# Designs tried in a protein design run: peptides against a protein of PDB entry 9IZ0. Part 279

Target 1, 345 residues: chain A of PDB entry 9IZ0
Amino acid sequence: ITCLGSNGHTYKQLVKGGNDDLRQDAVMEQVFEQVNGFLRSYRKTSQRNLSMRTYKVIPLALKTGVIEWVQDTIPLGEYLDSAHKVYHPKEWSLSTCRKLIAEKQMEDLETRLKVYDLVCRHYRPVFRHFFLESYADPVQWFTTQTNYARSTAVASVLGHVLGLGDRHGQNILIDKTSGEVIHIDLGIAFEQGKKLPVPECVPFRLTRDVVDGMGITGVEGVFRRCMEFTLETLRREEDSLLSVLEVLRYDPLFSWLISPLRRMKKQKMQLENFNQPESGNITTDASRDPKIQRNNVSGESEAERAILKVRQKLSSTLSVEASVGELIRIAQDPSYLALMFCGWS

## One batch from the design tools (peptide; made by RFdiffusion4, then SolubleMPNN)

Design b2_p26_1_s3 (from b2_p26_1, 16 letters changed)
Fold by OpenDDE base, seed 5:
Structure b2_p26_1_s3 (fold): chain B 345 residues (1-345), chain A 26 residues (1-26)
Amino acid sequence: as target 1 above (345 residues)
Amino acid sequence: EKTVEELLKELAEEVEKKKEEEKEKL
């Protein structure tokens, strides 16, 4: 929908309805705004304008709300699919790569690594071309690539600390003006991505295309340093961040667990991405939602476990540099990426 | 009862206030 604001500006809004708990997205955006406050107060992060890009989420009812449409954005996965066709027209299609990885999903790690390597050789990174195509001015090119690396670093640290899942290329938008990343669909948090049918094993998305967008220095430039400054800020503000999360513990409407319906929907979407949409009108009359009495006692224990994991991730037992170094290593490790649904791009 | 959104807003305002108080001490 398009709304006219009281300021005379027109805003595009996405109305989401159905089984998506937009309250989780709204709460996570509020957590990001608090973290952005911490990043603005700390000299090392404020001097670099480090922020998690946010979008407005207004929950209207149980499972219904309005999301701000971020103008001048493109989904990372949409850009990559188009760019691979242009720059590497002789390489494998995204659908071919997906099929090969899925066919070997039940095989051993060694076999999955061989298939992942094969897919990687037939589907090369292209995301550097986003910056080269979009910005003819060298200063604008450098600025936008720097903004991309910075925003990706912030999102990577926050994504790890808050245990954000479902970070596929359709849930990551690129701002075409600034080069910054915008993470959407935040309803898989606090490591609930490990409960997906294909468990998420990486702390954040740092695939070859995500790295290719950082330019010649890859992760060893702006990205690593901005991860370090972001983690240093979050460690400094640990008590403030934990206080924000404790407020969520007492929200009777906040779900620390992935809903069975959302899990099934994500499973179906993962499976449907393998089959061409044959126009089968399966009207599954899902009118029998079993009244799963959400035992409130299970929610509190999951909130405590989630907060404890956040505290553990903010631990100063390792240096910031060592912690970031290990996160970058794990996020790029083929042994984890080969286990993902789409770890090659 | 305050909503979690109201509690997060109050916490935000308290954090901003503490930051202003820290800036006034520098």
Scores: peptide ipSAE 0.000, ipTM 0.249, DockQ to the pose 0.012
Fold by OpenDDE base, seed 4:
Structure b2_p26_1_s3 (fold): chain B 345 residues (1-345), chain A 26 residues (1-26)
Amino acid sequence: as target 1 above (345 residues)
Amino acid sequence: EKTVEELLKELAEEVEKKKEEEKEKL
């Protein structure tokens, strides 16, 4: 839809209808705006204009709302698929890579690592070309690449701390004007990505293409330093962040758990992306496995566990540098990336 | 009852106010 703003400007809006809980997205955007307040107040982060890019979510009902259509954006995955065809036309298609990873999904780690390495050799990084193509002016190029590395660093720390899941290339937008990342579809948080059919094993997305966009310094430049400053800010503001999350504990509409319906939808999307024929024995009988102990872990006990995990991630037991170093290591570890749905790009 | 949105907004305003008060003390 197109809305007329009070300022006389027309804004394109995406009306999202269906089974997607836009309230979860709206709440996470509010948490991000609180964190942006922390980043604006702390000298080390404010001097760098560090922020999580937010978008306006207006929930109209439990499962419907208006999302601000972020103009001049592209999904990271859409850019990468297009650019890979241009720069590497002799390499494997994304569909071939997905198929090979899927065919070996049930194999041991050693076999999955061999397949991941093989895919990586036949699907090389291209995301550096986004900045080279889009910004002919050296100052604009440097500024936008710096903004990308900064925004990715903030999103990586926040994504880890809040346990954001489902961080695939279609849920990460690139702003073509600023080079900043915009994370969308925030309904998998607090480590619920570990409950997906393909469990998420990385703290945030730091694939080869995500690193290629950082330029020649990769993770060792602006990215690492901005992660450190962001984590330092969040550790300083731990009590304030936990107080925000405690407010959500009492929201009867906030889900600390992935819904069975959302899990099934993501399972279906993963299977479709693997081009696996629907083996007709997806028994819709989610009714018959009595061994899903619905531990009626009260929604309160799940919230308490989620808040405790956030507190543990903000622990000062390790230095900021050591903590960031370990997060970067894990996020790039082939032993984790080989287990992911799309860890190669 | 305040909405979660209103409570988060009030908490933001309180956190900003405390930070201004801390800046005035330095």
Scores: peptide ipSAE 0.012, ipTM 0.326, DockQ to the pose 0.012
Fold by OpenDDE base, seed 2:
Structure b2_p26_1_s3 (fold): chain B 345 residues (1-345), chain A 26 residues (1-26)
Amino acid sequence: as target 1 above (345 residues)
Amino acid sequence: EKTVEELLKELAEEVEKKKEEEKEKL
């Protein structure tokens, strides 16, 4: 849909009709706007213009809504797949790498580490080329790469604190103008990614290509420092952030749990990525309400557990530097990345 | 009943007001 704004500008909007609960995305975007208010209030974060990039989501019904179309964006995974074919045409395809990791998914950690190392040797990082291709001016190149590292740092801290899951390369957009990251499909939060068929073992996405985009300093430059400033701000605003999350506790439409339907859909997507997409119109007749055996763990008890985990992640028991250091270490650890669906890129 | 968006907006306004009151006390 194309809407004429009150300012006389024409905005392109995507009407998403489908089984995706845009209410979850809309609520998480409102949480990000509150966090952006905190980041603007503190000198260390405001001086760097640190923010989570947001987009407007207007839910129209339980399964339909309008999403603001983010202009000049590309999915990280789409860029990486194209760039690997250009810069490393003799390396393994993304499909070959995915197949090998999946064929070994049920094997021991030692076998999975060997397969991960093999995939890493045959699928090398290329994301630095995004900045080199897009920005011929050295000042624009440096500015955009800096914006990427800053934006990724904010998203990494906030994604860890809120327990954002399903952070694959199609759910992370790159703004071609600013180099900033935009996180989409926010329906897996509060560590519900650990309940996926392939459990999420990392606090946020910090794969080799995500690091390659930070340039020669990798994580030890702008990224680490911006993570530290972001976490320091969130620790100071703990009570404010928890108060925002308590409002969600009383939202009857907000799901603190991954739905069985979403879990099955992600399981199918994880299995179908191994078989060629036959264009079968699976009209899933969605008319059978699966009797949600709401096991009598009240939605309230799961909300309380989620809020408690957020509070624990904001704990000042460790320094900001020590906490960020450990998060970066875990997010890059091959022993965790080898267990992931796509930990090599 | 207030929407979650309205409740989040009211909470934002209360948080901003508390920050202004804290700045006036310093």
Scores: peptide ipSAE 0.007, ipTM 0.330, DockQ to the pose 0.012
Fold by OpenDDE base, seed 3:
Parts: C-alpha cells; structure tokens; sequence
Structure b2_p26_1_s3 (fold): chain B 345 residues (1-345), chain A 26 residues (1-26)
C-alpha cells in the first residue's frame, strides 16, 4: 500500500496478513532502537555512526501488521546467486552445491568437512563485485564498503548477544545506496535457532562472501575494530540493555519461544531445500507433532534463561579484543560452516 | 572403492551435465 504522511510525503508499506506473527519482529526492532541510543551516546561508536539498521514494524493484530518497505535494497542471497552466474559461469550451480551438502547431512563431521571444502573449491566468493559494479566513484566505493563492514560488525555483535538466528541470505538485505546491511525476519531470537532441526552453530553469518564484501583487509580492519567498539558499548550499557529485556519478560505479547507456525514453516523450508525425494512414507500427518518432549518450560523460565545468556555474553572475563577474536574465529570455522544449510557463501 | 570425494565429484558432474542439457533444450 502507499500511505500519505501528515508531512505530504507518500510512504510505501507492506501489509502482511494471515500467517506471520510480526510482534517478535516489532519487539526486536524496538530493542535495536534502544541499542542505537547506546551507540549514539558512546564516543567510539558515535564518531563512526555505528548503528543497527532498522525498519518500522507495526503489529495490528495476531498474524497481521504493516512493515516499512525498505527501498533500494536487494537480498544478499539474490545478489550472490546472480553474481556467481556472471563471474564464475563454469563453477557449480547453487542447486548443485545445496544438493551435495544435503545428501551428506547425516554423515560424520569429517565427511561433511570434505563436502564443504569441495563445494568451496567449485563455488568461489563474488560479493566484492557488488561494490565494484555499483559505485564508479572510488570515494563512494570506499565509503559504501566501509559502511558495509561497519553495519555487518554491529549486526554480528547484536546477533551474537541477542542470539539472532535464521541469518540466511534472504534475511539480509543490502542497501544499494549506503552499502549497509538490514536484517529482516527477526522471529528467531535468544538462541531459539539452536532448537531447529538443523541447529544454528555460528554466532553470526561470516561466510566467505560476507568477508569478500569487506575488501582486501577482510575481517582485519574496519570490521574487527567496529565489533570491538560495539561490544565495548554493550558491556558499558549492560544494565540498561538488561532492563530493556526485563520489560519484554513481562510483555504478554512477546513469545520467548519460536511460534509453532514459524517452526513448522522453517522445518518445511529446511526439508524442501534438501531436495529429499518424497519417500512416500512421510505422511505429513499434521497430527504427528513430533513428541519433542513438551518440557513445559514456562515462558517465564525461558525469558530468565535468555536474559542470563545475554548477561553471560556481556561478561568482562575476557577482554573485548579476545572476545571479538574468538567470535570471528568461531563464525569462520569450517567445522561449524560445514553443518549449516548454506555455509559456503 | 571410490573415496567420498570422488563420489561427490561424480555426482556434482552428473548434476551439472543434466543442467547444461536442460539449458540446451530451452
């Protein structure tokens, strides 16, 4: 829809209805606006304009809401699929890579590492070309690549601290004007992604293409330094951040658990993307809720555990530099990337 | 016996070949 604002400007909005609970997305966007307040108040982060890019989400009812239309964006995964076909037309297709990873998903780690390495050799990074193609002026190129590395650093720290899952290439938008990343579909927070059939094992997305977009320095430079300043700010504002999360503990509209509908949608998407031939004995008898033990972990006890995990991630036991160094190491570790649905790009 | 790598390579080559054959038919 297009709405006329009180200022006389027209705004494009996406109305979502039917099946998506937008309340979790709206709450996470509110948490990001509070964190952006902390980043603006701290000298080291404000001097670099560090922020999590946000979009407006207005929940109207259960399963109904309005989302801001983010103009001039492209999904990272859509750009990468197109760019790989242009720059590496003799390499394996994205479908071939997905099939090989999927066919070996039940194998041991050693076998999955060999498959991941093979896929990586036949599907090379291309995301640096986004900046080279989109920005003819060297100053604009350098500025947008810097903005990308900065926004990715902020999103990576927040993704780890808040346990943001489901950071696949369709849930990361690239702003074509600024080079900044915009994370969408925030319905998996507080490590709930670890409860999926394919668990999320990395703290944030730092795949080869995500790194290739940072330019010649990769993770070493703007990205690492901006992660350090972001984590330093969040450690300083720990009590303020925890107070924001405690308000959500008492919000009856916020679910600390993945909604059954989102869980089923993600489970189907994980199974469909694995191109398993319909062995005709998966009667999707929608009545067989897999008896994943309903540990009736009260929503309150999940909230308390989530807040405790945030506090643990903000611990000053390690230096900021050591903590960021370990997060970058884990996020790039082939032993975790080989376990992902798409860890190679 | 073929290594896991050899089997995966053959499978990948077969999938790409089928995809090229589908592109040539369009």
Amino acid sequence: as target 1 above (345 residues)
Amino acid sequence: EKTVEELLKELAEEVEKKKEEEKEKL
Scores: peptide ipSAE 0.023, ipTM 0.422, DockQ to the pose 0.025

Design b2_p26_1_s4 (from b2_p26_1, 16 letters changed)
Fold by OpenDDE base, seed 2:
Structure b2_p26_1_s4 (fold): chain B 345 residues (1-345), chain A 26 residues (1-26)
Amino acid sequence: as target 1 above (345 residues)
Amino acid sequence: ELTIEELLKKLNEEKLKEELKKLLEE
């Protein structure tokens, strides 16, 4: 939709229709705005302008709404696919890499690690080129790369704490003006990504290309330090953050569980990305609703379990440095990345 | 460019939601 503003300017808005729960996205954006308030209040985070980039979501009906069109953005996965073809034209295609990982999905960890390593050798990181291509001025280059590392650090801590799932390259936008990351499609939270057909095993996306965008220091520069400052701020504001999440416990339209429909849609998209469309009329008779034993785990008990997991992730049992160090280690561990749908890029 | 928030504030949020809802039901 193009809206004519009262100022005579036209604004592009994305009307999202279909089965996507825009209310869950809107609620998660409200949680991010509260966290941005905490980040502005603490000296260590405010001095670095640390924030989760947000966008406006207006739910209009159960499955329809208006999303702010974030100008000057590109999906990370779209950039990486295009850049890989330019910089490594003799390497394997993204489709070849996906196919090989899929064909070995049911194999043992040792076989999956060998396939992951093979894919990694034939699909090298390129995301550093985003900054080199987009910013000819050295100060602008350094500033935007720094903003990328900062925003990725905030998103990584928040993504871990809130258990954000489905963090594939199409759900992460890059702002071409600032270098900041914008996370979209927030409908998988509170570790519900572990219930996907391919379970999410990493705390956040820290793949080789995500690290390559941080430049020569990788994770050991701005990124690690900004994760530490963000986690320190969230630990201090634990009670405030938990109070925001407790309000969501009483929202009858907030789902603490992945919807069966969304799970099936993600399963179908994962399967369709593996099958080239052979033109066979697969009449998927959608009629066999598997008896999902709705264990009548009251929505209240799932909310309580989610809040308890958030509290556990904010625990001061380990130092901030030790906690961040372990999160970075796990997020980069080949033993976890080899189990992911797209852990190589 | 005005954010959606600035647009909603200028257009009266409720009226815009009703107009957009009608436009999505057509």
Scores: peptide ipSAE 0.000, ipTM 0.241, DockQ to the pose 0.017
Fold by OpenDDE base, seed 5:
Structure b2_p26_1_s4 (fold): chain B 345 residues (1-345), chain A 26 residues (1-26)
Amino acid sequence: as target 1 above (345 residues)
Amino acid sequence: ELTIEELLKKLNEEKLKEELKKLLEE
């Protein structure tokens, strides 16, 4: 829909309905706005204009709402698929890479690492070209690449701390004006991504293309330093952040668990992205799921566990530098990336 | 833990490529 604002500007908006719990997105955006307040209050983060880019979400009902259309953006995955065809036309297609990873998903780690390496050799990074193509002025190029590295660092720390899942290339937008990242579809949080059919094993998305966009220094520059400053700010504001999350514990509309419907939708989307023929016999033989004792872990017990995990991630037991160093290591580790749905790009 | 390079040296890389190629042609 297009709405005329009281300021005389027209705003494009997306109406979502059906299976997406927009209350989750709206709550996560509220948490990001609070964190942006903390980032503005501290000298080390404010001097760098560090923020999580947000978008407006207005929930209208349990599964219906309005989302702001972020102008002048492109999905990271859309750019990468297009650019890869231009710069590496003799390399494998994204569909070929997905097929190979899917076919070996049940194999051992050693086999999966080899398939991942083979895919990586036949699908090279291209995201540096976004900045080179979009910004002819050297100052604008440097500024936008710096903004990208900064925004990615903030999103990576927040994504880890809040346990954001489903961080595929279609859920990460690039602002064509600023170079900043905008994370969308925030309904998989508090490590619920580990409950997906393909479990998420990385703390945040730091694939080869995500790193290629940072320029010649990769992670060893603006990105690492901005992660350190962001984590330092969140550790200082731990009690404030936990107080915001405690308000959500008492929100009867907030679900700390991935809904079975959302899990099934993501499973279907994963299968469709593999071009697996519809094996039409999804016999809903609900009988042979092993009795995972659905310990009716009360929503309260899940909230408490989620808050405890946030507290653990904010622990000062390790230095900020050591904690960030370990997060960067794990996020780039082939042993984790080879297990992901799309860890090569 | 073995590096990817050590894994590629220990397992016949060409055999794996041929097996993967066959699986793509089916």
Scores: peptide ipSAE 0.005, ipTM 0.239, DockQ to the pose 0.027
Fold by OpenDDE base, seed 4:
Structure b2_p26_1_s4 (fold): chain B 345 residues (1-345), chain A 26 residues (1-26)
Amino acid sequence: as target 1 above (345 residues)
Amino acid sequence: ELTIEELLKKLNEEKLKEELKKLLEE
């Protein structure tokens, strides 16, 4: 839809209807805006204009709402698929890579590492070209690449701390004007990504293409430093952040758990993306097995566990530098990336 | 320990930042 603003400008809006819980997105955007307040108040982060890019979500009903249509954006995965065909036309297709990873999904770690390495050799990074193509002016090129590294650093720290899942290339937009990342579809948080059919095992997305976009210094430049400053800010504001999350503990409409419907939808999307034929009758007749102890872990106990896990991630037991160093290491570790749905790009 | 090449790479990025900052202040 196109809305006329009170300022006389027209704004394109995306109306989402169906089974997507836009309330979870709206709540996460509110948490991001609070974190943006902390980033603005702290000298080391404010001097760098560090922020999580947000978008407006207006939930109209439990499963219907209006989302801000972010203009001048492209999904990271859409850019990477197109650019890879241009710059590496003799390499494997994305579908070939997906198929090989899927065919070996049930194999041991050693086999999965060999397949991941093979895929990586036949699907090289291209995301550097986004900045080279889009910005002919050296100042704009440098500014936008710096903004990309900064925004990716903020999103990586927040994604880890809040346990954001489902961070595939279609859920990460690139702003073509600023170079900043915009994370969308925030309905998998508090480590619920570990409950997906393909469990998420990395703290945030730091694939080879995500690193390639950071330019010549990769993670060792602006990105690492901005992660450190962001984590330092969040550790300083731990009590404030935990207080925001405690308010959500008592929100009867906030789900700390992935819904069975969302899990099934993601399972179907993963199977479709693997081109696995619908092996028909996994009618998981969720009706019959009474021994799925629904551990009536009250929604309260899951909220408490989630908040405790956020607190643990903000622990000062390790230095900021050591903590960021370990997060970057884990996020780039082939032993984790080989287990992911799309860890190669 | 950062290699001499990694140090030179960082120095060149900082120098480029200073040069770009000067070009934006002019």
Scores: peptide ipSAE 0.000, ipTM 0.217, DockQ to the pose 0.010
Fold by OpenDDE base, seed 1:
Structure b2_p26_1_s4 (fold): chain B 345 residues (1-345), chain A 26 residues (1-26)
Amino acid sequence: as target 1 above (345 residues)
Amino acid sequence: ELTIEELLKKLNEEKLKEELKKLLEE
């Protein structure tokens, strides 16, 4: 829909209807706005204009809402698929890479690592070209690449701390003006991504293309330092952040658990993105209802567990540098990336 | 294809080093 604002500006809005709980997205955006308040309050983060890019979500009903249309953006995955065809036309298609990873999904870690390495050799990073193509002025290029690295660092820390899942290339938008990342579809949070049919094993998305966009210094430049400053700020504001999450504990409409329906929908979308329609009658014998043991864990016990896990991630047991170093290591570890749906790009 | 090194040469290496240095010293 298109709305005329009271300021005379025309705003595009996406009306989303369906089983996706826009209330979870709206709540996560509210948490990000509070965190942006913390980032503005501290010198180290404020001087760098560190923020999580947010968008307005207005839940209208249990299954319907309005999402702000983020103008001048492109999904990371859309850019990467297009750019890879241009810069590496002799390499494997994204479909071929996905098929090979899927065919070996049930194999041992050693086999999956070999397949991941093979895919990586035939699908090279291209995300550096986004900045090189979009910005002819060297200062604009450098500024925008710096903004990307800063924004990715903030999103990586917040994504880890809040346990944000489903961070595939279609759920990460790039602002074409600023180079900042915008995370969308926030309904898989508090480590519920580990409950997906393909469990998420990384703390945040730090694939080869995500790193390639940071330029020559990769993770060792602006990105690492901005992660450190962001984590330092969140550790200082731990009690404030936990107080915001405690308000959600008492929201009877907030789901700390991934719904079985959303889990099944994500499973189908993962399978459908693998199935190009080769006309083979895969009789989906839908009859294996896995008895998901409804562990009658009260919603309160899951909220308490989620908050405890956030507190644990903000622990000062390790230095900020050591904590960030370990997060960056894990996020780039082939042993984790090889287990993901799309860990190569 | 401009190598990263050729891009760094075109990006007035001194200004990029100074901004990198400022970013590194902050």
Scores: peptide ipSAE 0.006, ipTM 0.300, DockQ to the pose 0.011

